# Designs tried in a protein design run: peptides against a protein of PDB entry 7Z53. Part 103

Target 1, 150 residues: chain A of PDB entry 7Z53
Amino acid sequence: PRIKNQADCIPFFRSCPACPGSNITIRNQINALTSFVDASMVYGSEEPLARNLRNMSNQLGLLAVNQRFQDNGRALLPFDNLHDDPCLLTNRSARIPCFLAGDTRSSEMPELTSMHTLLLREHNRLATELKSLNPRWDGERLYQEARKIV

## One batch from the design tools (peptide; made by RFdiffusion4, then SolubleMPNN)

Design b2_p24_5_s2 (from b2_p24_5, 14 letters changed)
Fold by OpenDDE base, seed 5:
Structure b2_p24_5_s2 (fold): chain B 150 residues (1-150), chain A 24 residues (1-24)
Amino acid sequence: as target 1 above (150 residues)
Amino acid sequence: DDDEILEKLRELLEELKKLLEELE
């Protein structure tokens, strides 16, 4: 249900460097939601995986997105590159490989995949806004700062 | 079948977006 009274809002704040243009009330609600999600599922808990989840083709601090499919122009999670892809083995006719995420269970639970997709989009949105506010920040800085906000 | 799975994903995304909007 929608929060109608601002006084009923839970005061939840996170670090917001440069404070990109967004509704603070909406941001707080999103932050509250993400507080129930393990960030490691989005960004990976290990550095090798975390690197594979990033877009390394530029210095924009973005997470990698699917190169084959989009949702009406919006980003989807990238596919993994597994030798023995269990997703392909499950439904051979579908020929859709597992999604690459911070947790391999993401492909097993469409609900998690959806959440990760939204957080992917949010991260990339934040990184883009941070870049506009801080043009001299490199990809690492943008990635880390956006990660803190998500 | 790609379309079928992607459509299911889109439906879930829309449901989640709706939930987020209700929290705003």
Scores: peptide ipSAE 0.031, ipTM 0.567, DockQ to the pose 0.050
Fold by OpenDDE base, seed 2:
Structure b2_p24_5_s2 (fold): chain B 150 residues (1-150), chain A 24 residues (1-24)
Amino acid sequence: as target 1 above (150 residues)
Amino acid sequence: DDDEILEKLRELLEELKKLLEELE
């Protein structure tokens, strides 16, 4: 079990049981999500990809978000930049390319896309909170600190 | 926290599935 520590929170174990009053199916789903969450799927396991997944326009330590679309005002994954984009080829009329994430399969499986999107939002939320708590931290510090909390 | 994440994930799936199916 990994200990997470936030500046305004007490240390806790990520794998602690959640939803104690919920049915077993809900608990199993939570456990599956907890075990599945590897930072590499969100942040990328390779440095070039990791850099492309970050918002480099400021020093806020944020992950990049979609610049064309939002989900009712909330962030979506950025689009990938592929010459031969399979998503565009599949539906030419939609003109929507594949999403960019740490896992290239993000656009192939709705579950992955949803999870990546959620964790993207969580990272950016954490980075924003950390910036508020630590105004002097630069983008790299904010990014790394948020990354280890996710 | 995990409970909230799970619920939000389920909600997000409903909104994103249709779009992704069109891209498959």
Scores: peptide ipSAE 0.025, ipTM 0.568, DockQ to the pose 0.145
Fold by OpenDDE base, seed 3:
Structure b2_p24_5_s2 (fold): chain B 150 residues (1-150), chain A 24 residues (1-24)
Amino acid sequence: as target 1 above (150 residues)
Amino acid sequence: DDDEILEKLRELLEELKKLLEELE
């Protein structure tokens, strides 16, 4: 089962969270799975890209989400803003721009898009939980701490 | 169509979620 929000996590660590009732085994399994994915594919390896992938409209440490579409209320990757969007050029009838991700391959392979979407949601979930547990943390702290856990 | 691509993406997401849930 997916790890849910846990109260009284002080602090919440990736492998050894100080959370009463925490299921470390589940977290380890998730971490093991995500370890096969280079986190740079989600967060970007270059600082300018990394900033563009973040929601900078608030201090919640969230990754940016699609502003046009949702999946039954759940977040999707944001669209890139390319002058000559190759995704639009390859399928002009669909008129869907390329997704913005840490790795452009996410737009090339729907499977990667799906993976990145899930990790986006996980990050934002973690950031939200961390905000609840640590209300004094600013957006940068929330973002970095959530990134460590993903 | 936008709806078609979104539907395909959703299908893949659901499949991936299922696999992840089986692991967890």
Scores: peptide ipSAE 0.047, ipTM 0.585, DockQ to the pose 0.044
Fold by OpenDDE base, seed 4:
Structure b2_p24_5_s2 (fold): chain B 150 residues (1-150), chain A 24 residues (1-24)
Amino acid sequence: as target 1 above (150 residues)
Amino acid sequence: DDDEILEKLRELLEELKKLLEELE
């Protein structure tokens, strides 16, 4: 649930009802979803974690993505780097470490991992679109503005 | 097995995407 034509809304943010052509029912559903999904689960509630979740290799305001695996070219969550990785300990044969997300429980709950993955992709999509619309914005501005919309 | 876990994750993603699209 999101506003697909963000250009029709002023301001650009998902949570703002200032969309002349918006459906009130859809807006209410979006607001309900955003109230349910704490953004801190995606972006991290602490600055050190938040920085680790970001792609700092460029000024595109992107979240970091998995460097080993992709889903048919689409992004997956990056792996965490835990000393005693509980995901490795739980399933020693699989040898897949925990995913890195704003919520440490992400790898313990596949549904949560899936949601985080979708929101990761959405954030990066939004940041990319915002860069196209605002080429002078730096990575920090792009990251923050995309975060506000998610 | 990496492939098995990734496949399960992909299945969950597709199911979640479907549900979210219905809410949009």
Scores: peptide ipSAE 0.067, ipTM 0.620, DockQ to the pose 0.048

Design b2_p24_5_s3 (from b2_p24_5, 14 letters changed)
Fold by OpenDDE base, seed 4:
Structure b2_p24_5_s3 (fold): chain B 150 residues (1-150), chain A 24 residues (1-24)
Amino acid sequence: as target 1 above (150 residues)
Amino acid sequence: MDDELLEKLREELEELLEELEELL
């Protein structure tokens, strides 16, 4: 690869190709909504980020949720704490910071925001269910087990 | 103004979430 510093790259993940059985292989992209869910987008690939994505205030194994806003009682992604928040800079009237997710692009594409939100809710649902089934599990175990299921 | 924009974003998010939920 020509670019040695990955920090200078905008990461893009390529959707899997759908190959028709015919000799004329038109590479169709699978809809991103039906593509493989990369857990790293939800949980973060780096340990510091992964920790920041968790609700560490309790032992429920939950991912962190937005503390300012909810969607009719449903969880939203937490806001990131960026010094120069590009979301605030882009739309000054909205005054909505970028969301914190495992993928930094979560606030750049509404589709990602939606997916991450859904998976956040699913994780928290699973963790809650696992807690009910296994009351003695600590937050770390609940988090890891829920993560494995997602 | 902030509330209105947030509401619009919420609506868009909900629509996308519904679509995604139908696929999962």
Scores: peptide ipSAE 0.017, ipTM 0.370, DockQ to the pose 0.077
Fold by OpenDDE base, seed 5:
Structure b2_p24_5_s3 (fold): chain B 150 residues (1-150), chain A 24 residues (1-24)
Amino acid sequence: as target 1 above (150 residues)
Amino acid sequence: MDDELLEKLREELEELLEELEELL
């Protein structure tokens, strides 16, 4: 669902439909998907890590994305910058660095990598939409509001 | 980057994304 008119919607909460016209069944399914992953796995549980997961180059409230690769034009998780990268060491033929996420397991399990990528995309989509609806919001507010919805 | 591993990841992402986008 895409929210285009804030006046027709209630405050955004992950557990509640935002608009009267929203499908509660669909919302429950979305929540079920995101419930498999603790928010700390996406956003980080520690402030230094949380800052590293954000795009701090602007006031758009976005999470950082991969600067080298995309999935058919869509965002991927950023690479971590580890001197002794365990992902490179375990599979030297693959030559894929570990992804940077709130949990190091994101690079150990492809399913987690996929889920984290989807949540990254959803966060950035929400932040972008919130910016269009609330152009005066700063990056911190956009980030926090999008985080609450994801 | 290994193209085979990247392609496998893409396939998983696209499958999950398709399911998610139907809901959003």
Scores: peptide ipSAE 0.019, ipTM 0.466, DockQ to the pose 0.045; fails the geometry check
Fold by OpenDDE base, seed 1:
Parts: C-alpha cells; structure tokens; sequence
Structure b2_p24_5_s3 (fold): chain B 150 residues (1-150), chain A 24 residues (1-24)
C-alpha cells in the first residue's frame, strides 16, 4: 500500500520509523506492522504458496477465505494445514489453528494476522469491483489487476 | 491505498485485533 501521511505513530509504510515514545514491546509491534505492509507478504513470494492462497473454485480472482469462521460476516484468513500446528500446541484450549498467509509470521503475531485479514478483504473487494467493471476478465486477470492496486 | 482507505483499515485493525487476540 502507498501511504501519504507518515506522521502517525502506527504507520502503514515499511520505511517509517517506530514511534519514539513507544516502549520496547510497542516498538516491536509497530516495527512488525510496518515491515508487514508489503504485497508480497499478503500474496506470498513463492508460486506454490501464492496458488494456495487463491480461491480457485471460480473465475473471480479472489483470495481464499476461512471456510469455518467469519468475523460478523466478514472474511478471515484460511487455516493452514500444518502437521504439528504450533498455534494448537501453544494454546490447546482455543482450538484455533494457525492461519495461512504469505508471511509465516502472521501465525505468530496477532497484529500481522489482523493486517493480513484486512488486506485479504481489500483484495477481494477490489477484485469484485473490477469484475463488475470488466465482466469479460477471467480470474487470473482479476487477481493480477487487484494485486497491482493493493 | 489512499487516506480514506488507510483510515478505514486502521479502524478495522483495532477492532479485529482485539477479537483475534482473544481467539489466538
């Protein structure tokens, strides 16, 4: 994403410094968020992962969404299918497996998980809008064009 | 992202973060 206003304490721009008044924990969180705002972290840098992150059931150019849960009707990240899922191992009571995203860190830090979720929703919104504007575009074109805009 | 989208994302991030932290 292209951010114009870099004055915020929590910027969505990778090159922005952490908030000077933040403690160590907050600073680490901000640094993680700023470094995360990269399309490659959402879509995956490797082709096999990128394909796994897509909804291939239709020609709408959408990213895959969680099939078990929604957030008040809004999309969540799909679950990963890890044999030894660290999210299940660390918090057995929650019974929530790690999420699948382009950045493996999304499973470890809720902040990144949240950001990935929002960008997932934005991609799917854009792809849907592009389909409305260009009904003849196939799923690959919709996916690529939406990815370019994000 | 434009400024309007950024603001919407920030708002949703705060809300979603609380919910996800409770689940994870």
Amino acid sequence: as target 1 above (150 residues)
Amino acid sequence: MDDELLEKLREELEELLEELEELL
Scores: peptide ipSAE 0.023, ipTM 0.482, DockQ to the pose 0.043
Fold by OpenDDE base, seed 2:
Structure b2_p24_5_s3 (fold): chain B 150 residues (1-150), chain A 24 residues (1-24)
Amino acid sequence: as target 1 above (150 residues)
Amino acid sequence: MDDELLEKLREELEELLEELEELL
C-alpha cells in the first residue's frame, strides 16, 4: 500500500478514513464496518468501473478476483492495470501492483484493502449460495441480488 | 449485514491486516 502502518485507520461512508490510533474498541470497529456497507466502494459507483470489477467469464454473478495470488486458497482483489503503477514504485521488491476496487484508495490503506477483500469474498459467497438456491438465475440477477444483501 | 456477520468480518479483518501490511 502507498500508506503504510495505518492498521488503526477506519473508513467512514464516502468520506476520508480516520486513523485514531491503536485504541479502537470493538464498538468503534463495528460502527466503522456498518458505515462502510454503502458497498459503492466495493462495486464501483460508475458503470464502466462496476463492469471491470465483475467476473464476466461466466454467468455466476461473481466479482473478479486476483488471478496471480490467493490467500491460502481465499480470494484477493484483482490487480489494476496502471501504466505508471504507484504501488509498484512504493515497494519494488514486493512486485505487487495496485488493486482494482470501487475506490482507488483501496490500494493506499491496508484497512481499505482488507475490508474490500472481505466484502469481495462475502459477495462471491452469497452469489454462489444464491446460484445453488436458484439454479435458473443468470449472472446479472445473481450479481444484483448478492449486491443487495451485502 | 447482521451483527454476527460483522463480528466474523472483524475477526477476519484483524488477521488479514497483518498479512496484507507485510505484502503491500
Scores: peptide ipSAE 0.017, ipTM 0.436, DockQ to the pose 0.050

Design b2_p24_5_s4 (from b2_p24_5, 16 letters changed)
Fold by OpenDDE base, seed 1:
Structure b2_p24_5_s4 (fold): chain B 150 residues (1-150), chain A 24 residues (1-24)
Amino acid sequence: as target 1 above (150 residues)
Amino acid sequence: EDEEILKKLEEELKKLLEELLKKL
C-alpha cells in the first residue's frame, strides 16, 4: 500500500513486525496464526459471503463485528442469521447462535472461532492504520489493502 | 507455540461465552 512517509516505521506490515511502537509479541503471534491458516477462511471465498462479513455502514474498510457483545471493548465475530441454526439446536440451553465467518466450520470448532476473532481484530487494526496513513483511501481500498497484509 | 496461543484464546473466548450466556 501507499504510505504517507516512506521514512516512517510501518509496524502493521508483516515484513516489519518489530518497528518502534509495535507490540512485537502480539505481532509475532498473529503472523504465526496467519501462516498456519489461510486468511481466505476469515474473509470468505465467495463474494456474497465476503460482502456480508464487511462493515458497509462506513468507508473504513472494516470487517463486521458483533453488534450485541464486545470483549472489554474488543470485537467479536458477528452472529450468523441461519434459519436452522445448528449451534442453537445442539445446545438449546445455551441460546447462543453460530458466529458468521468465512468458514462455515468456525462455530463447530472453538479453535477456529478464536482464530477468526483474532484475525478480525487484526484486519480492523490494519485498516485503521492504513486509513491514518492514507486518509483519502475509500473503504474498498482500505479493505483490500488490509486483506493483502493479513 | 501456535497451539498454545490458540488454547489461550479459546479459553478466553469460552469465558466470554459463559458470561454472555449469563446476560442473555
Scores: peptide ipSAE 0.021, ipTM 0.514, DockQ to the pose 0.026
Fold by OpenDDE base, seed 4:
Structure b2_p24_5_s4 (fold): chain B 150 residues (1-150), chain A 24 residues (1-24)
Amino acid sequence: as target 1 above (150 residues)
Amino acid sequence: EDEEILKKLEEELKKLLEELLKKL
């Protein structure tokens, strides 16, 4: 983790059973971000939500990404499918639905949206690398291992 | 540094959302 003052560091355990030589700087940045965030905000603390946050179309252990939009080829959070979408209700002209994340507040706070987006990308990156290193791992294992590293 | 990263991403996302508004 990238913490200047160790005394201010919130301890967070990381496991890396099969990490590739990823950019340490990037990892430190992500770890620092996650050090202050409950990962459940990204992955969901409830199983139904957690499942909905996953890409279940393949065995790559990926989190679901927006199927309508990308950020210059980079992933965005998926939209939620809410009947009474508060985001749509707030600004009908914008017609942007709420994002689906582990925390419903993700769409309420841009900072959370950004963080969740970053961590989504990181998870999927890790899962992809883990798949490369461990071709026989199924989606569940890839997902769990990537989650542990994030 | 982390805050800067988030801020940059936030800015990118804001810009993207603005573009998306035109496409939705």
Scores: peptide ipSAE 0.021, ipTM 0.534, DockQ to the pose 0.031
Fold by OpenDDE base, seed 2:
Structure b2_p24_5_s4 (fold): chain B 150 residues (1-150), chain A 24 residues (1-24)
Amino acid sequence: as target 1 above (150 residues)
Amino acid sequence: EDEEILKKLEEELKKLLEELLKKL
């Protein structure tokens, strides 16, 4: 997500602000990963994957969320549907499949899983806010506009 | 702020996964 209060940050450019009192290096890396171009890790770089990452049950422009589990009412990444799921094979007793994200490595690295989860929630929050501000926008416009802001 | 949120989320996700492993 972008930093909303720019008054507390020194922007080098749009996606790389330096904010006092924070780890500038880590923040810059996070911001770089959340750029519109780099957001392909969240939204998918291929159209078939991008469609699978969206909630197609309504016109709210939302990303798909896990239908089995929530984090105290908050969204988690959806599960992938792999015939030979490596996550299931790693621990057969756990019965937890790999997460579906724009980057398949999201299930391999907890940092990526958490980051993708955060960005999923932020996208859906933004899409919801945009729907409130623009009730006439369809799901495609809400999705694209939220994607540009993330 | 994003860094702190991310760290907290990582901890919560770890706890969630541990709970899921116990239930399954």
Scores: peptide ipSAE 0.020, ipTM 0.513, DockQ to the pose 0.251
Fold by OpenDDE base, seed 5:
Structure b2_p24_5_s4 (fold): chain B 150 residues (1-150), chain A 24 residues (1-24)
Amino acid sequence: as target 1 above (150 residues)
Amino acid sequence: EDEEILKKLEEELKKLLEELLKKL
């Protein structure tokens, strides 16, 4: 994630959901990688898509996560709901539908899938922390503030 | 090195997906 505005940046120790152990060097490397990713690929550049990527069931400012599967308790990207799902059609043996993300290529490139998953987790972590620090913030503010940090 | 880290993450995610397939 990129800090878009340092004036609005709240300094947090950034957790690395994909980092093995407490290796700070690896964490810094992953942070460096995420800094090169345009946040629009995670959040969507179009408002209808951006809304679909959010968890609108509460006021926690979270991105939507997969409701069927988790990675040892860690979040995965939600599945898209496509009538003719190309991921299902191209690999009929795997029966894995396309993931819903800000960039449709997330399901086409495993690297993007991994990065989007990482940033999803980071956003939700930040939103959760911001809620703890600012209990009166609504979901919209939490979402926007977390998005600014990512 | 960054590319290698990303590759490791990719492999980890692939393994996770494989495990998910076993649960379907």
Scores: peptide ipSAE 0.021, ipTM 0.517, DockQ to the pose 0.029

Design b2_p24_6_s1 (from b2_p24_6, 12 letters changed)
Fold by OpenDDE base, seed 3:
Structure b2_p24_6_s1 (fold): chain B 150 residues (1-150), chain A 24 residues (1-24)
Amino acid sequence: as target 1 above (150 residues)
Amino acid sequence: GRLRLTPEVLRIILRIQAEALALA
């Protein structure tokens, strides 16, 4: 996503022993490679949306995944269920609805779609591992613990 | 939580981005 107000940003710098000190481009790349992405956008900030993003068909604490498409066997974001879906209206031949994520901009910006998809996979991976380690945890516990780790 | 950006993560993001564009 694009930052609207640069005044709200906190400068971050990472050094690279193999990089020239005067090369800003390389330093920016290193900063990006060592920075952290906030995963909170995946879960939704409102309870109704958060519930819709979860897989409620079992007690595995998983986020919902796309039921029609996969990326070489890996999960994609679920589709939203909008009455007037703008994605369907944009390209009627494709008939691909908008993606559902914690951020409504997921279908508008492929960068956000990618980030949401990646973090979706990570959550589900963690939840699956936690279930294996803690078989008595219910879906709510698995979901919350995985969310904390992401 | 937070996910650390690594070269591997960036490659995955780019791949997913391409897939998303192809899907749309």
Scores: peptide ipSAE 0.034, ipTM 0.640, DockQ to the pose 0.028; fails the geometry check
Fold by OpenDDE base, seed 4:
Parts: structure tokens; C-alpha cells; sequence
Structure b2_p24_6_s1 (fold): chain B 150 residues (1-150), chain A 24 residues (1-24)
């Protein structure tokens, strides 16, 4: 469900983008069924972003989660801190800012948001499990090992 | 790692997608 040709679509933040041509949309849906998602997209491609995506309040190796909202008790992506937040501008009544993820496009479509959310949960699950199995591992070790597995 | 988009994974994504849309 990840749109590759973002330039060909009209992005609606946290909504399905409007892509001209039914073939492109169908193609993306079909390709998603047989493709792999690189989970590293949730970790950020740049070191400053990668650090911002982590929960640095403890030594559990977790990715940061949303502090305001949960999905029936499950984690959601943290909010970004954008000066001119396009997500807030898109839907002023919702007052929900853009999510922070490894991919800057994460908030442009719910497909990316959902995948990042899923992989965030998976990372945190793995880190938690690794902590249980290896109590002496610090946060960096847990984070890196979980990242390798994801 | 990498995640294969199996039907089960897709169902989970769709569920999360619906919740995300509800927040927006």
C-alpha cells in the first residue's frame, strides 16, 4: 500500500492520496501483496532523525510513541514538531499534527502511517522481548538488536 | 528487517489505517 510515485498524487495528509489513473492505484495495491517493506524506514535515514525517533527516557531500546493518543491501548507514532505543520493545516478541526517517522511522507497517507505504526509496535515488542531475554543489555544494544530483527 | 505484506499483515495495517483516519 505504499505509493512510490508520490509526485503523481495529490497528497491528503492522513488520508488516501488522490492519484490520477486507476491503474497506478491498482498497481500499488497488487504490488504490495507480493512485496516486502523495508522496516528500516521507521528508524530514519539520518542520525539526528533516528535519535529523535527513539525513547531516550529509559534504557529499554524503544522507539518513541505518541504521548497523547493510543489505539485501544496500542502505540501510535509520536507527533512531529513542525513549525508549519501541514497536517494541522489540512484538517484544522482535527488538530492532529503530523506524525514523526523515519519516512518524511509518513503522515501524507494512512498507508505509510499504518505501516510505520505497525513496525513501531513490532520494534518495541522485540525490544521488550530482548530485554526479558537479556536483562543486562542497555538501551543501545536493545535498540540495535531489535532493529536488526525487524 | 523486512516485513512481507501477507494477508494477515494487510489486515492489521487496514485496522490501523482505519483508526488513524478516525483520529484525523
Amino acid sequence: as target 1 above (150 residues)
Amino acid sequence: GRLRLTPEVLRIILRIQAEALALA
Scores: peptide ipSAE 0.031, ipTM 0.620, DockQ to the pose 0.028; fails the geometry check
Fold by OpenDDE base, seed 5:
Structure b2_p24_6_s1 (fold): chain B 150 residues (1-150), chain A 24 residues (1-24)
Amino acid sequence: as target 1 above (150 residues)
Amino acid sequence: GRLRLTPEVLRIILRIQAEALALA
């Protein structure tokens, strides 16, 4: 569930309950605030995959985004191009292929889908900002610098 | 890189999750 009101909670470290009561979901969410997200997986651990995740149509150092769908103007993960796409086969009515992401499980777990989406957006935001600050940087430089910051 | 979870980051994550589930 989405946190609507944080006034009931006290900012404690992960080992302490921050909210009164016994709502385990809220406790888990608060505990997560002390954690870090490893963004390395958004880029893919294998070089061929990493290249496929990049937008190679320009020199902006961007990750590829979905070309068919957006989230209220914001980027979504691109679709993969699988011969036998299990996502298409599993839910034939949805007609949505699997997402392409650094973690192959991104289409299976909403947590990964959301995280990879967030980090995709952040990378592209950073790359865009870096381009503005460094107009002469090429796509490789922008991509690598953005990746380092993320 | 590493992204520290903040309330805002968590809200964004939860929003995306909720939207994904609603569309599924």
Scores: peptide ipSAE 0.058, ipTM 0.649, DockQ to the pose 0.034; fails the geometry check
Fold by OpenDDE base, seed 2:
Structure b2_p24_6_s1 (fold): chain B 150 residues (1-150), chain A 24 residues (1-24)
Amino acid sequence: as target 1 above (150 residues)
Amino acid sequence: GRLRLTPEVLRIILRIQAEALALA
């Protein structure tokens, strides 16, 4: 989708941005995609979950990443710790547990997995850049500022 | 924040989706 006036648009995570009174075009052509997706679902809506999604081992303001696997050197979502993990049961041979994200369905829908992964990477990229620009910022500040930008 | 759906981002999403589906 293409949005002419992005300032008047309301982004939604699982839908096209809503732009009241704005001309919105939706095209299958890849070069016409200029829409936005809300990233709030990556951080979780509850404080306990939000904390579990963060890397608390340092003061870099990063989200937690998978400790076992990477995507060609790039971050993947961390694994969840679920009782009776359904992801392990769906494919016994793969032995891959469910991913941890702001949405409990992250492992059920590849679209969510993909989006959350990209947003994870973007957050960590931003946090890293902010740390470089603001060396005195602690992990909380870095996390919050990156979250605001994403 | 917002993720801008650029052609590059879309290509990455499709790649990740393909891999996820292959493992499912």
Scores: peptide ipSAE 0.026, ipTM 0.577, DockQ to the pose 0.026; fails the geometry check

Design b2_p24_6_s2 (from b2_p24_6, 16 letters changed)
Fold by OpenDDE base, seed 3:
Structure b2_p24_6_s2 (fold): chain B 150 residues (1-150), chain A 24 residues (1-24)
Amino acid sequence: as target 1 above (150 residues)
Amino acid sequence: GRLRLTPALLAIELRIQALAKLLA
């Protein structure tokens, strides 16, 4: 992980079943040999959007999650608040609005929806673990550090 | 950062699509 202020943090390494010990370079090599995705797509390219994608109700550094539905207890992307929601109009009986994500194409491509969902869960998992390791970190620090690790 | 693609992506996709159908 990339830590800005290392003096005030406990080192954290992402788990890797295929990696021996703390050698995280092996994970990078594995990712290079297989398909991988850049996680920056879930955070938004602009600061206003990035803020809207965050859970600002606490200091846990979490991304916002769906408030209506879960996937067997696991998080789903939050819904957007579009006045004329094209997702609702496409299938009126389904009543599922467009997802809010860093990439506006998330609801247009199911592959992106699933990708964003996975990365959302990973971010929140990391933020939660970082909070446990660094209880004095505020939400901004947790969010930024988790983002770097993803 | 970046994540390795895994079968989890496919599973999530299928579950999300199933959710849409259940809400119909």
Scores: peptide ipSAE 0.062, ipTM 0.622, DockQ to the pose 0.021
Fold by OpenDDE base, seed 4:
Structure b2_p24_6_s2 (fold): chain B 150 residues (1-150), chain A 24 residues (1-24)
Amino acid sequence: as target 1 above (150 residues)
Amino acid sequence: GRLRLTPALLAIELRIQALAKLLA
């Protein structure tokens, strides 16, 4: 699940949130550790974000992928489209925006970046396979069914 | 020397490094 009340927390090891309350801190750490299991980190827990993470140019039920870079033909997380992109501001010469993912921390931690990338690929793989098995399923059905499996 | 990276990997690494600096 997405961390709530992040303002009450401070960055800790590898920029993970640390909250004053022991139970809250433990929960936050567990959430971070299980973020690869909780699909909400990949798909987004907020509907507007979830929609932005999808490839809406077709009815294949795919998640959006990076349009500038590929990993030897394999998908990478798409870039966000922030007006004041903090990633761009930190290193203007690099010109690499923040990644867009279900978890806003995806750009902050290599573990999250990698895991979100892997699960992005898995979702798109599943959606593609489901399309072949169910040719008449629309994009919404494919997306939801793949999401259930992931 | 440092490993040479593909543009994609370099982009990821640069982003992570940039954010690390921001959060430090």
Scores: peptide ipSAE 0.087, ipTM 0.601, DockQ to the pose 0.026; fails the geometry check
Fold by OpenDDE base, seed 2:
Structure b2_p24_6_s2 (fold): chain B 150 residues (1-150), chain A 24 residues (1-24)
Amino acid sequence: as target 1 above (150 residues)
Amino acid sequence: GRLRLTPALLAIELRIQALAKLLA
């Protein structure tokens, strides 16, 4: 998701130095944005995991989405493929496995699941928009550029 | 209006909550 009113936004760029001062509120917001920009919980910090989180069936630079369920037409996180899936053990009849995300705690904390889901949707939205703006970009370029923006 | 969850989404949420309780 994007903030509607840009005038209310505090700009943050990794290549730009932070403003000087000791304003705790501003610094807290900047630090939160820094953590958000990292987004390793979404993309994964290890290359094998990062690849598993991507949609490799095309050159659109998308993250993988759930193939069984949607949220009123919108994407959900893909399921993991754990040997001993604890989510399956919570209700054997339901047969719903744990979600796959960059953070292994995604299925342990519903708040993280929601955040990861929103960021998944945002990445895919950005990748789609970038493809429209740059038709010659391949999937890797789209993925990396969208990742930079998120 | 009220948020209406699909049965699948509701089931997923319930499972995640149950897992969180199990791991707590």
Scores: peptide ipSAE 0.024, ipTM 0.530, DockQ to the pose 0.022; fails the geometry check
Fold by OpenDDE base, seed 1:
Formats: sequence, structure tokens, C-alpha cells
Structure b2_p24_6_s2 (fold): chain B 150 residues (1-150), chain A 24 residues (1-24)
Amino acid sequence: as target 1 above (150 residues)
Amino acid sequence: GRLRLTPALLAIELRIQALAKLLA
């Protein structure tokens, strides 16, 4: 990503090796983790799904977050809108719909739900910082650059 | 750096499960 003020380095910056405080060792660790964690699980591998995972109500490049629940003010994954929601059907007392994520398995395993939630928060954090560093970037640019970093 | 977030992942999982129980 093209950062106007390269003196301000964003943690876990993947696409820019020019950060003054970064070193090769840290980047190697980050790259290893991001290669292991397929980002498609967060952003979706298909364009229609990817669009549904984005917050399109502003130009901040954010991923959509849950509108009903938060975790002590922190974001949770948005709910899907399935007609025959298997999460609702398997536990009628809980009344919790399936989460919407890039990987359909996000609601099958709590571990995946947690991972996707963490990466959702990381993306939105990065997009927010990128907006601060690059005020002229629109939502599409912010989203794409944050996605490249994650 | 993300590997050090394992405790945070567990916390999120527990919170999600707690939420489900609260709504049950």
C-alpha cells in the first residue's frame, strides 16, 4: 500500500517493506502466519459474498459487523440471512443465527468463529489507521489496501 | 504476532458461547 507518511508504520503491515521500525524477521513471521491463514476465509472467495461482507454505508473500507450484539464494545461477525438457517434449526432455544464470513464453516466450529472475528477486527483496525494516514483514500482503496495487509 | 493472540481467540470463543447461553 502507498502510505503518505511512511514514518507511521502499521503493525502487521505486509505490503510495504519500507517501514523504518520493521525488520525482516518480523515480516517473515507475519508472512508465515498470513500464508497459513487463507484470507479468503475472511473476505470471501466470490465477489457477491465479498460485497455482502463489506460495510457499504460509508467510505471507510470496513467489513460489516454485527448490528445486534457486541463483545464489550468490540465487533462480532454479522449474522447471515439464510431462509433455512441451520444454526437456528439445530438449537432452537439459543436463537442465534449463523455468522456470515468468507468461509461457510465459520459457524460450524467456534474456533473458526473466533479466528474470523479476530481478523474482522484487525481489518477494521487497519482500515481505520490507513484512513488516518491517507485521508484522500476512498472506501474501495481503504478496503483493498487493508485486505492486502491482512 | 498473531500466534500470541491465542488467549484472545479463546476469550472470544468463550464470550460467543456465553452470549448463546444468555439468549437461550
Scores: peptide ipSAE 0.051, ipTM 0.602, DockQ to the pose 0.020

